# Designs tried in a protein design run: peptides against a protein of PDB entry 8YR4. Part 76

Target 1, 309 residues: chain A of PDB entry 8YR4
Amino acid sequence: PRGSPALQLVVLICLGLMGLERALNVLVPIFYRNIVNLLTEKAPWNSLAWTVTSYVFLKFLQGGGTGSTGFVSNLRTFLWIRVQQFTSRRVELLIFSHLHELSLRWHLGRRTGEVLRIADRGTSSVTGLLSYLVFNVIPTLADIIIGIIYFSMFFNAWFGLIVFLCMSLYLTLTIVVTEWRTKFRRAMNTQENATRARAVDSLLNFETVKYYNAESYEVERYREAIIKYQGLEWKSSASLVLLNQTQNLVIGLGLLAGSLLCAYFVTEQKLQVGDYVLFGTYIIQLYMPLNWFGTYYRMIQTNFIDMEN

## One batch from the design tools (peptide; made by RFdiffusion4, then SolubleMPNN)

Design b2_p15_1_s3 (from b2_p15_1, 12 letters changed)
Fold by OpenDDE base, seed 2:
Structure b2_p15_1_s3 (fold): chain B 309 residues (1-309), chain A 15 residues (1-15)
Amino acid sequence: as target 1 above (309 residues)
Amino acid sequence: MEERERLRELLRESE
């Protein structure tokens, strides 16, 4: 935000909070590992109680599990409201100023209410997209990279390779299946609009339909349009289930391979029992934001297409 | 659930 030092400071604080979220994503599994190791070693209650209390506090800051956002994420979101409002208002004023610079001939050829509605949608879409990129997509990619580095350095190169292959395959399949699904969704939306248009046209021409006693014909025509829509809706919904199942299988196979390798190294006394628990916890934690990646990727594609038109 | 509905609304408003 150019021109407000206070909003620049808020952006810097939000970036600092994002860095803290990345640190929490590494620390929470480490503290959970330490609890399991202390329990295995039958450590003194005071050491265990301190580690558990610290873990619960870090987990409160991080959030997660049941779709709950952590304290740090909530604080970041709260601070970002002012930045978003400033950015939206600036874009709206730029669009509004540009609309006033356009020729009278351009304004006479368009409905003013439609132009404003397009401008408002465009502003909301751009501001929303930027927020999703900065706060969801980029941080998720950073967490994957941090995870690969962590497992490569502190476990074994084989664990880093498993995470790398699993996440690369997951992202690639998510993109490919999402692009494939976009065709079914576009076809569904086109048929939905056509079905709605037919219903609106039939209702607007109600007098003509009554004059010809054509109500049964219009109902049957609408039924056929609904059946065609439902056939496309089924394909769209089934393709979503296929995406989710494919993602689950990739993560499941990565978790299986890494868990077996962890278990093997624990039996060889190269790793501790806590390291097995850390691996499982960390992989599940990396998976949680990735489950939304397909939705974010589609939003990115839609908003880019809408910005080019 | 609410975030998924908001995302669906944002996607419906962008179409």
Scores: peptide ipSAE 0.008, ipTM 0.481, DockQ to the pose 0.111
Fold by OpenDDE base, seed 3:
Structure b2_p15_1_s3 (fold): chain B 309 residues (1-309), chain A 15 residues (1-15)
Amino acid sequence: as target 1 above (309 residues)
Amino acid sequence: MEERERLRELLRESE
């Protein structure tokens, strides 16, 4: 935002908070590991109590695992509202100005209300897309990279490889299954609109339907449209369950491979019991935002299609 | 819970 130094400062603070969230995502599992190790070693109460208090404080800052429930994430989201509003308004004004520069012939050929609605959809799609990329997609990818580096440096190269393969397979399958699923969702939405249009047409022509005693016929036509919709809805919902199950299977296999390897290294006294707990908690923590990745990818894809139309 | 609702609202606003 070139015009307001205050908004530039807010953007810098938001970027700093994003960096802090990445640091918290590494620190929280480390502190949890340290608690488990201190408990195993029967460490003095004062050291344990300090580490537990620090962990709970870091966990409060991080939040409960969906990223958005943490104090830092909430503060970032709150500060970003003003930046988003400023950006949206600026894009809307640019489009509105450009619409006024267009020829009278262009305006006479189109319904003004339809043009405004397309412009508003376009602006919301661009601003939404940018927000999802910056605050959800990029941070999640960064956390994966940080995780791979962390496990490669502090555990063994094999752990980094397991996380890399697991996350790469997860992302690839998420994209492929989401693209496949998008066909069913489009068909569902088209049939929903057609079913709704039939209901609206029947209700608008209520007098004609009554005049011909065609109420039973219209109800049966509507039932057929609902059954057709429900058949497509089932395919859409079943494809979502399949996506979630596929994702869960990939994470489960990665967790199995890594936990077995970690348990083996603990038995060889190369790792501590706390390191086993760290691995499990860190993988689950990486999984939580990734569960929504398919939804974000679909939203991004929809917003791109809505910008092209 | 709220985040699933917000994501559903955002998905509904994008439809």
Scores: peptide ipSAE 0.013, ipTM 0.514, DockQ to the pose 0.115
Fold by OpenDDE base, seed 5:
Structure b2_p15_1_s3 (fold): chain B 309 residues (1-309), chain A 15 residues (1-15)
Amino acid sequence: as target 1 above (309 residues)
Amino acid sequence: MEERERLRELLRESE
């Protein structure tokens, strides 16, 4: 935003908060490791209580689940509302100005309601795309890279390789299966619209249907359209289950390989019991935002298609 | 004709 120093400061604060979220994603597992190690060493209660309190505070700042529920994430989202509104308004005004620069012939050939709907769709698609890229996709990729670096430096290169292979396979399969399932979803939506259009046409021609006693014929045509829709809906839903199961399998195999390697190094006294717990908790933390990556990818693709039309 | 337009409006409001 070139026109408001206040909004530029808010963007810088939001970027700082995004950096803090990445730091919390590393620190929370480390503090959990430290708790497990202190418990194993039978450390004094005061040290344990301080570490637990610090962990719970860091966990409150980080949040849990989809990455949107933490205090830092909520504060970032709150501050971003003003930036989003400014950006939306600027895009809307640019589109509106451009529409006024278009020839009178262009305006006479189009319905004003269609032009406004295209403008609103275009603005929503651009602002949505930017929000998903900046707040969901880029942070998730950054967390993966940070995780690979962390495990490579502080554990062993083998742990970094396991995380790299697991996350690369996960992302690749997520993209490929999401693109594959998008065909079924498009076919489903097209058949849904065709089924709805048939119902609307039958109801709009109610008098004609009654005149020819064609009610049974129209009901049967509608039944056939529903059966075709349900066949596509089943393929769409089954493809989603397959995606989720494939993702779960990849993470499960990565967790198994890394957990066995951690357990082995703990038995060899090269790692502590807390390091085993750290690996498990960190992989689960990486998995939580990745579970939604297929949804983000689909939303990005939809917004790109909606911006081109 | 008027009922067909009203039904089109009602169907458009339900979209």
Scores: peptide ipSAE 0.000, ipTM 0.341, DockQ to the pose 0.027
Fold by OpenDDE base, seed 1:
Structure b2_p15_1_s3 (fold): chain B 309 residues (1-309), chain A 15 residues (1-15)
Amino acid sequence: as target 1 above (309 residues)
Amino acid sequence: MEERERLRELLRESE
């Protein structure tokens, strides 16, 4: 935001908090590892208690599995409200200015209320999308990269390779299956709108329908439209289940391969018991935001198409 | 939960 130094500072703070969240995502598993190692070594209570207290504090800062529940994430979200409002208002004013530059012929051909509703949807969609890209998509990709680097440096190159292959396969399948699914969803939405339009038209022409005693005919046509809609809805819903199951299988296989390898290295005394727990915890942490990646990708794709029209 | 609802609302508003 070029116009307000205060908002620029807030953006810098939000970026700093985002960096802190990435650091917490690495530190929390490390401290959990250290607790398991200290318990295994029967370490003195004072060192254990300090490490547990530090872990719980870091976990409070990080939050639970949905990254939105942590103190740092909540603080970032709170600070970002002002930036979002400023950005929204700027986009709304730009659209409003552009609407005033359009020809009188364009304005006479459209209902002003419909134009405003399209503008408001467009602005909310763009600003929401940008926020999701910056705060969910980019950070998730960064966490994957950080994870690959971490496992490659502190474990063995084989762990980094497993995470790389698992995440690459996961992302690729998520994109491909989401693109395939988008066709079914578009067909469903188009049929829903057509079914609603038919119902509205029948009800608006109720006098004509009554005059011809055509109520049974209109009901049957509406029934056929519903059945067609439900067939598309089923395909859309079934495709979502398939996506979720495919994602679960990929993560399950990656977790299995990495856990077996980690267990083997622990038996060879090359890794500690805490390292096994760290690996499992870290993979689960990576998985949680990735479940939303397909939803974000679809939103991105929809909003780009809506911006081109 | 709220972020899922907000995402669903944003998805409903974009449809």
Scores: peptide ipSAE 0.015, ipTM 0.497, DockQ to the pose 0.105

Design b2_p15_1_s4 (from b2_p15_1, 10 letters changed)
Fold by OpenDDE base, seed 2:
Structure b2_p15_1_s4 (fold): chain B 309 residues (1-309), chain A 15 residues (1-15)
Amino acid sequence: as target 1 above (309 residues)
Amino acid sequence: SSEREALRKLLREDE
């Protein structure tokens, strides 16, 4: 963005973080391979524990394999909010200013109400997602229960307990934090509607605005409304990053506890190397649908909020 | 006036 050195620095930091994500995508598999090799070679526990801890830390930074929920990705998303808002505001103000520069004949020929109604057709497609979400939530809960039973029976009761505590905490925090976010989303949507209404009212009064040469005044009022909206949007988006990071932390702690315990039992020859691979793969498999659950629950809430307005 | 009221009504039905 030309004109703000601070935003340019943020863009450079975000690009650096994107480079770090690429490095993590290579390092995480390497460390995972190293764990498998160390387990196969019956390496000393201290070396194994250090490598496992390092792997889990790198996996925490990377996230669940999509790169979308890792600490680095969350930090990038958080920093990018201000850049996105700057760009959006600039585009919206340019469009609005340009609309006020158009001829009276262009404004008289357009039904401003039809333009709004085209935007609303986008929301109706989201109701079809609700059924799909319900059909994904129930299977995900079933998979968690199956996972708890599986680990309790085939590994040890401790593994089942770790999975149970991790998944229960994940679900509980997902619900609680998402409900907490709903207030920010509602406030954002209300301010978005108010900002849109002001823009539409200004454009409907185009002739009056032109008569008084008040184009600059209307643009400034619209700018102030956008800034107020963007303050609420930032809270909504930042709360989303917080949700994703909380989820990532819970999974990271569960993965750490379970992976260390599994590695210990492999070292004690109570479990095989394959069991460690199975545990890690299965936990990641359980996490993937749960991450989607958090996205789905957000979509459901967005739809409910968008239906309440 | 009537189109403004219709637009306000449309905007309020979305509130």
Scores: peptide ipSAE 0.000, ipTM 0.304, DockQ to the pose 0.026
Fold by OpenDDE base, seed 3:
Structure b2_p15_1_s4 (fold): chain B 309 residues (1-309), chain A 15 residues (1-15)
Amino acid sequence: as target 1 above (309 residues)
Amino acid sequence: SSEREALRKLLREDE
C-alpha cells in the first residue's frame, strides 16, 4: 500500500503474524511430543503441568491448523481487512478507468449492468487470488518445506522423503483432478443459466402461456432442463467426492508409511514414543490447510469461469 | 411491463 504508513505497518504486522504461525506449526507438535514423553517417563506433576499449560496456550494461538480458527490467524485476518479494502478499491478504480478508456462501440454493444458485473467479478477475482496466494498457498508451501527440513534434520532422512513424496503427490493429484472437475463445473453452470433463462422466459410470458393453455408444456420443458442440470450437478459433486477421497488416501498412505517407520524406530529405541505422536500430529496439521486448498482453488476457478461468461 | 420488471427484480435479489 503506497502512501499510507499505517497500512504498511499493518502489512508488516501481518507478515510477522504469518511468521509466528509458522513457528507455532513447529512448536505445537514438539510440545505435544514432550507431554507424551513426560507422561511415559512418569515425570513430576510440576513439569507436566507447565508443559500442558504451555501446549494449550500455543494451541489456542495456532488454532486447529485450518489457518482461520487460531487467535493469531483471526488477528491477522482482522488486521488484513483494511489492506484488502485498499487493494479491492485500487483494483476497482483501475478496472473502472480501463472501462472508460474502451471504445464507445464496446459500451453501446453491452448493457450497463453487464459492464458493472464484469467490473465487480474482475475485482473479486483479483482480490480473491491475492488473498488466496498470500494466506493459503504461500503459507502451506512454507509449512511443507519447514516440515521436510524438520523431519530430515531431527528424524531420519526417510521421514523427510515420505513427507516430500506424500505432499508432492497430494498437490499434483489435487491440481490434475481439479482441472478435470472444471469441465463438469463449466457444463453445470451453463446448464443452470439455461434452466434459469427458460424459467424466467416462461414466467415473463405468463399471459401468453395462459392464453394457449401451455402450462403443462412449459412445466415439462422446465422438468427436462432440471433433469439435465441434476445430471451435471451429480457429476460435479461426485468428482468432488473423488477428489476428497483421493486426497484422503494419499495422506492416509503417507501417514501409514511414516507411522509404521516411526513405530519401528521407537521399538529400536532410536526415537521416543512422543516422536510417533509428533509425526502423526504434524502430518494431520499439514493436511488441514491442503484440504482447503482444493476448495479455494475451486473458488478461484469459479470466479474465472464466472468472469469468462 | 411493470410486472415483468418487478419479477426480474425479485429473481435477481435471490442471486
Scores: peptide ipSAE 0.000, ipTM 0.328, DockQ to the pose 0.032
Fold by OpenDDE base, seed 4:
Structure b2_p15_1_s4 (fold): chain B 309 residues (1-309), chain A 15 residues (1-15)
Amino acid sequence: as target 1 above (309 residues)
Amino acid sequence: SSEREALRKLLREDE
């Protein structure tokens, strides 16, 4: 934000907190590994209690691996409210200024309430997309890269390759299946708007419908429109389940391949029991933000489709 | 005509 040094400082603090979240995402699995190793070695209670207390404190800072429930994430979200409000207001003023530059013919062809609704949807979509890119996409990509580097350095190049192939396949399938799903969502939204418009026009013509005793005909037409909508809604919902299941299968196969390889290296005494637990914990921790990625990418596409109408 | 426009406006504000 140009013009407020206080908001620039808040942005720098938020970037620092995002860096701290990345460090916590590496440290939490490491401390969990260390607990498992200390339990396996029957280490003295004082060392175990200190490591467990440190792990619980780091987990409180990180949250449940979703990146949304941790103290650091909540503090970042709280500080970002003022930056989001400044950005939203700036985008809203830019859209409003652009609307005033548009021709009188463009304004006469549209109702002022519809223009304001397009502006509000546009502002919400842009601010939502920017916040999502900065707080979910970029951090998740950073965690994947950090994970590949970490597993390649401390385990074996094969683990880094499994994580790379799993995450690249996950992202590629997420994009491809989401683009395919967008067609069903557009068709659903178009049919929803058409069904609503038909209901509104029937109710606005209530006197005419009653005069011609056409109530049964309008109800039947509305039922046909609902059935057509539900057929498109089912395709949209089924395509979502297929996306989620495809994502779950890719992560499951990556977890299986990596867990079997880790178990094999533990049997060969090249890795410790704690390293098996670290791998599983880290993969599950990468999956949680990626599941949100599918949700927000869906929200972004919905908002983009709603701007094209 | 005016009531139809007002009702269409109300039904669009609830979206």
Scores: peptide ipSAE 0.000, ipTM 0.334, DockQ to the pose 0.029
Fold by OpenDDE base, seed 5:
Structure b2_p15_1_s4 (fold): chain B 309 residues (1-309), chain A 15 residues (1-15)
Amino acid sequence: as target 1 above (309 residues)
Amino acid sequence: SSEREALRKLLREDE
């Protein structure tokens, strides 16, 4: 934010906290591995108790793997409120000034309530898109890259390759299937708006409907519109299930391949039992933000479509 | 006119 040094400092602190979240995402699985190894070796209680206490503290800072429940994420979200408000207000004022510069013909052709709705949608779409890109998409991509580097350096290069292939395939399929689903969602939204418009028109003309005893006819037309909507909704919902199952299959195959390879190396005494637990924990931890990636990509697409209108 | 605007407001609060 240009013009407020305080808000610039808050942005820098938020970026630092995002870096700390990335470090916690690596450290938490490592400490969990170490606990499993210490338990397997029947290590002294003092070493075990210190490692467990450190793990619990790091897990409190990280949260439940989604990041959103962790102390660091909550602190980041709290500090970001003022930055978001500043950005939102700036976008809103820019849209409002632009609306005042538009021709009288444009204003005469549109209802004031529609103009305000366009302004509010524009402001929310831009601010939302920026927040999703900065706080969800970029961190998730960073965690994937860090994961590939970590597994390539501390495990066999084959683990880094499995993670790379799994995540690349997951992201590619998520994009492709989400773009395909957007057609069904657009058709659903168009039919929803048409069904709503018919219901509103029928209710606004209720006196005429009552006068002609046409209530049964209007109800039947509304039922037909609902059935048509539900047919499109089913396609949208079924396509979402297909996306989720495709994503689950890709992660499952990556987890299977990597877990079998890890188990094999543990049997050959090249890796410890804790390394198997680390791999499984880390893959599941990468999956959690990726599950939301399809939602973020859909929100990004919706916001772009809403900005073009 | 006022009822149409009130109905439009109610329909927007549920969105």
Scores: peptide ipSAE 0.000, ipTM 0.328, DockQ to the pose 0.034

Design b2_p15_2_s1 (from b2_p15_2, 11 letters changed)
Fold by OpenDDE base, seed 5:
Structure b2_p15_2_s1 (fold): chain B 309 residues (1-309), chain A 15 residues (1-15)
Amino acid sequence: as target 1 above (309 residues)
Amino acid sequence: MEEERERLMELLRSE
């Protein structure tokens, strides 16, 4: 934000908090590993109690694994409200100024309410796109990279490869299936608008419908439009279930491969029992934000299309 | 989960 040093400082603090969230995503599984190892070794109570207390504190800062419910994420979100409001207002004023620069002929051809709705969509799309990129997409990709590096350095290189292949396949399938399902969603939305338009037209012509006793005919036409909509809705929803199941299968296979490899190395005394627990916990933590990646990708695509119109 | 968030985001856009 040019012109407000206070908002620039808030942005820097938010970036620092994002870095802290990434550090917590690594530290929490490590402390959990350490607890499991200390319990296995029958370590002194004082060492165990300190490690447990530290873990619970780190887990409070991180939140319930979604990151969004943690103290650090909540603090970041709270601080970001002012930056978002400043950015939104700046985009709205820019669009509004640009609308006043347009020709009278352009304004005479459009309803003022339609112009305002286009402006609001444009503002929401730009602000939404930036927020999704900065706070969801980039952090998720960073967590994956950090995870690959961590497993490659502190485990065997095979673990880094499993995570890399699993996450790459997950992201690729998420994109491909999301692009495929977008066709069904567009068809559904078009049919929804057509069904709504028919209902509005029937109600606007209510006197004519009543004069001809055509109420039953209009109800049956509306029923046919609803059935057609529900057929497209089913395809959209079924395609989402297919996406979720495909994602679950990829993560399940990655978790299976890595868990078997961990178990093998624990039996060979190359890894500790805590390392098995760390791997499982860390993979689940990487999976949680990825469950929303398809939504983020579609929101990005929609926002780009809404910016081009 | 993704569907519930989509519905929530669609609801928040419809207001």
Scores: peptide ipSAE 0.021, ipTM 0.628, DockQ to the pose 0.089
Fold by OpenDDE base, seed 1:
Structure b2_p15_2_s1 (fold): chain B 309 residues (1-309), chain A 15 residues (1-15)
Amino acid sequence: as target 1 above (309 residues)
Amino acid sequence: MEEERERLMELLRSE
């Protein structure tokens, strides 16, 4: 936003808060590690109580890992409302000015209310997409990279490799299965619209249907359309379950491999008990936002197609 | 979870 220094400052603060969220995602597992180590060493109560209090405070700032429940995330979201409103209004005004530049022939051929509804959907889709990319997709990818670097530097290169392979496989399968699933969802939506259109046409032609005593015929045609819809709905829903199960399996295998390796290194006295807990906690923290990656990818893909049309 | 969030997002776009 080139025109408002106040909004530029808010964007910089939001970027700073986003950086703080990334730091919290690393610090929270580290403090949890330290608690487990202090408990294992039977450390004095004062040091333990301070570390626990600090951990709980950091966890309050971070939130529950869904990205929306932490104090820092909520503060960022609150500050971003003004930036979003400014951006939305700017896009709406640009579209509105462009509509006024269009030929009279274009305006005479279209219903003004449909054009405005398409414009509003377009603006909402663009602004929503940008917000999801900046605040959900990019941060999640950054957390994965930070995780790989952290495990490679402070653990062994094998841990960084396990996380890299697990996350790369997870992302690849998420994309591939989501693209495959998108075909079934498009077919479902097309059949839903056709089923609704048939019901509307039958009801609009009610007098004709009554004149020919064709009510039973129209009901049977509607039943066939519903059965076709339900067959596509089942494929869409089953493909979602398959996606979720595949994602769960990949994370489960990564967690198993890394946890076994951590346990082995703890038995060899190369790592502490707290390092085992850190690994498990960190992988679970990476997993929570990744569950939504398929939704974000599909939303991105849909919004791009809706912008090209 | 994914479908429920999409329904929520569609609901939030329809308001």
Scores: peptide ipSAE 0.022, ipTM 0.610, DockQ to the pose 0.081; fails the geometry check
Fold by OpenDDE base, seed 2:
Structure b2_p15_2_s1 (fold): chain B 309 residues (1-309), chain A 15 residues (1-15)
Amino acid sequence: as target 1 above (309 residues)
Amino acid sequence: MEEERERLMELLRSE
């Protein structure tokens, strides 16, 4: 935002909070490891209580779990509302100004309300996509890179390699299966629109249908359209289950390989019991945002197609 | 989870 120093400061604070989230993603598993090691060593209560309290505080800042956002993420999202509103308003005003520069002949050839609705959908899609890329996609990729570096430096090069191969295979399969699934989703949406259009046309021609006593015929045609739709819906839903199962299998194999290797190094006294727990916790933590990556990739593809039309 | 999010995004696009 070139016009407001206050909004530039808010963007810098949001970037700082995003950096803090990355630090928390490394620190939380480390503190959890330290708790397990202190419990194993039968350490003094004061050291254990301090480490547990620090862990719970870091976990409150981080958040985590299915759908729970941490304090830092909530604060970032709250601050970002003003930046998003400023950016949206600026894009809307630019489009509105450009629409006023267009010829009278262009305005007479199109419904002004339809053009405005397309512009509003376009602006919301662009601003939403940009926010999504900056706050979800880029941070997730950064967490993977940080994870690979961390495991390569503090464990062994083999752990970094397992995480690299697991995450690379996960991302590649997520993209490939999502692109394959997009064909079924497009076919489903096309058949849904065709089924809705037939229902609307039948209801608009209600008098004609009544005149010919064709109600049973129109109901049977609608039933056939629903059966065709449900056949495509089933393929779309089954392809989603296959995506989720493929993702689960890749993470499961990576977790198995890394957990067996970690257990082996613990038996050789090269790693501690807490390091086994850290590996499992950190991999699951990396997996949680990646589970949404397929949805992110589809949203990106849809918004690019909506911008080209 | 992914289906619920897709449905939520479709609902948000329909408003």
Scores: peptide ipSAE 0.020, ipTM 0.597, DockQ to the pose 0.089
Fold by OpenDDE base, seed 4:
Structure b2_p15_2_s1 (fold): chain B 309 residues (1-309), chain A 15 residues (1-15)
Amino acid sequence: as target 1 above (309 residues)
Amino acid sequence: MEEERERLMELLRSE
């Protein structure tokens, strides 16, 4: 944000917190590995208790599941509210200024309420897109790269290759299936709006419907519209299940291949039991934010289309 | 999970 040093500092703090989240994503599995190794070695209680306490503290900072519920992520989100408000207001004022620069002919040809609604959608789409790119997409890609580097350096090049192939296949299939399913979702939303419009039109014309005793006809037309909607809803929902199942299969195959390889290296005494647990924990940890990647990609696409219209 | 987030984001866009 140009013009507010305080908001620039907040952005820098948010970037620092994002870096801390990446560090936590590596450290949490490492500390969990260390707990398993200390338990296997029957280490002294004081060392174990310290490592467990440190792990739980790091896990509190990181959060669970999607990583969005961690203390660091919540603090980042809280600090970002002011930056978002500043950015939104600036975009809204730029759009509003630009609207005032447009010709009288342009204004006379459009309803002011439609123009404002387009401006609000445009502002929300831009600010949404930027937030998803910066806080979800880029961090997730960074975590994958960090994971590939980590496994390549500390385990074996084969582990890095498995993670690379698994994540590349996952991302590619997620994009392709998400683009495919977007057609069904658009068709569903269009039919939903058409079904709602029919209901509204029938109710607004209630007196006319009563005059012609056409209630049964309007109910049947509404039923047909609902059946058509449900057919598109089913395709949309089934395509989502297919996406989720495809994602689960790719991660499952990657987890299988890597776990078998890790188990083999543990039997050869090249890795410890804790390293097997680390691998599984780290892959599951990468999976959790990736499960939302299709949603992020769709939101990005929608926001781009909403900016072009 | 993705479906619940999609629904939540649709709710947040409709408000």
Scores: peptide ipSAE 0.020, ipTM 0.618, DockQ to the pose 0.090; fails the geometry check

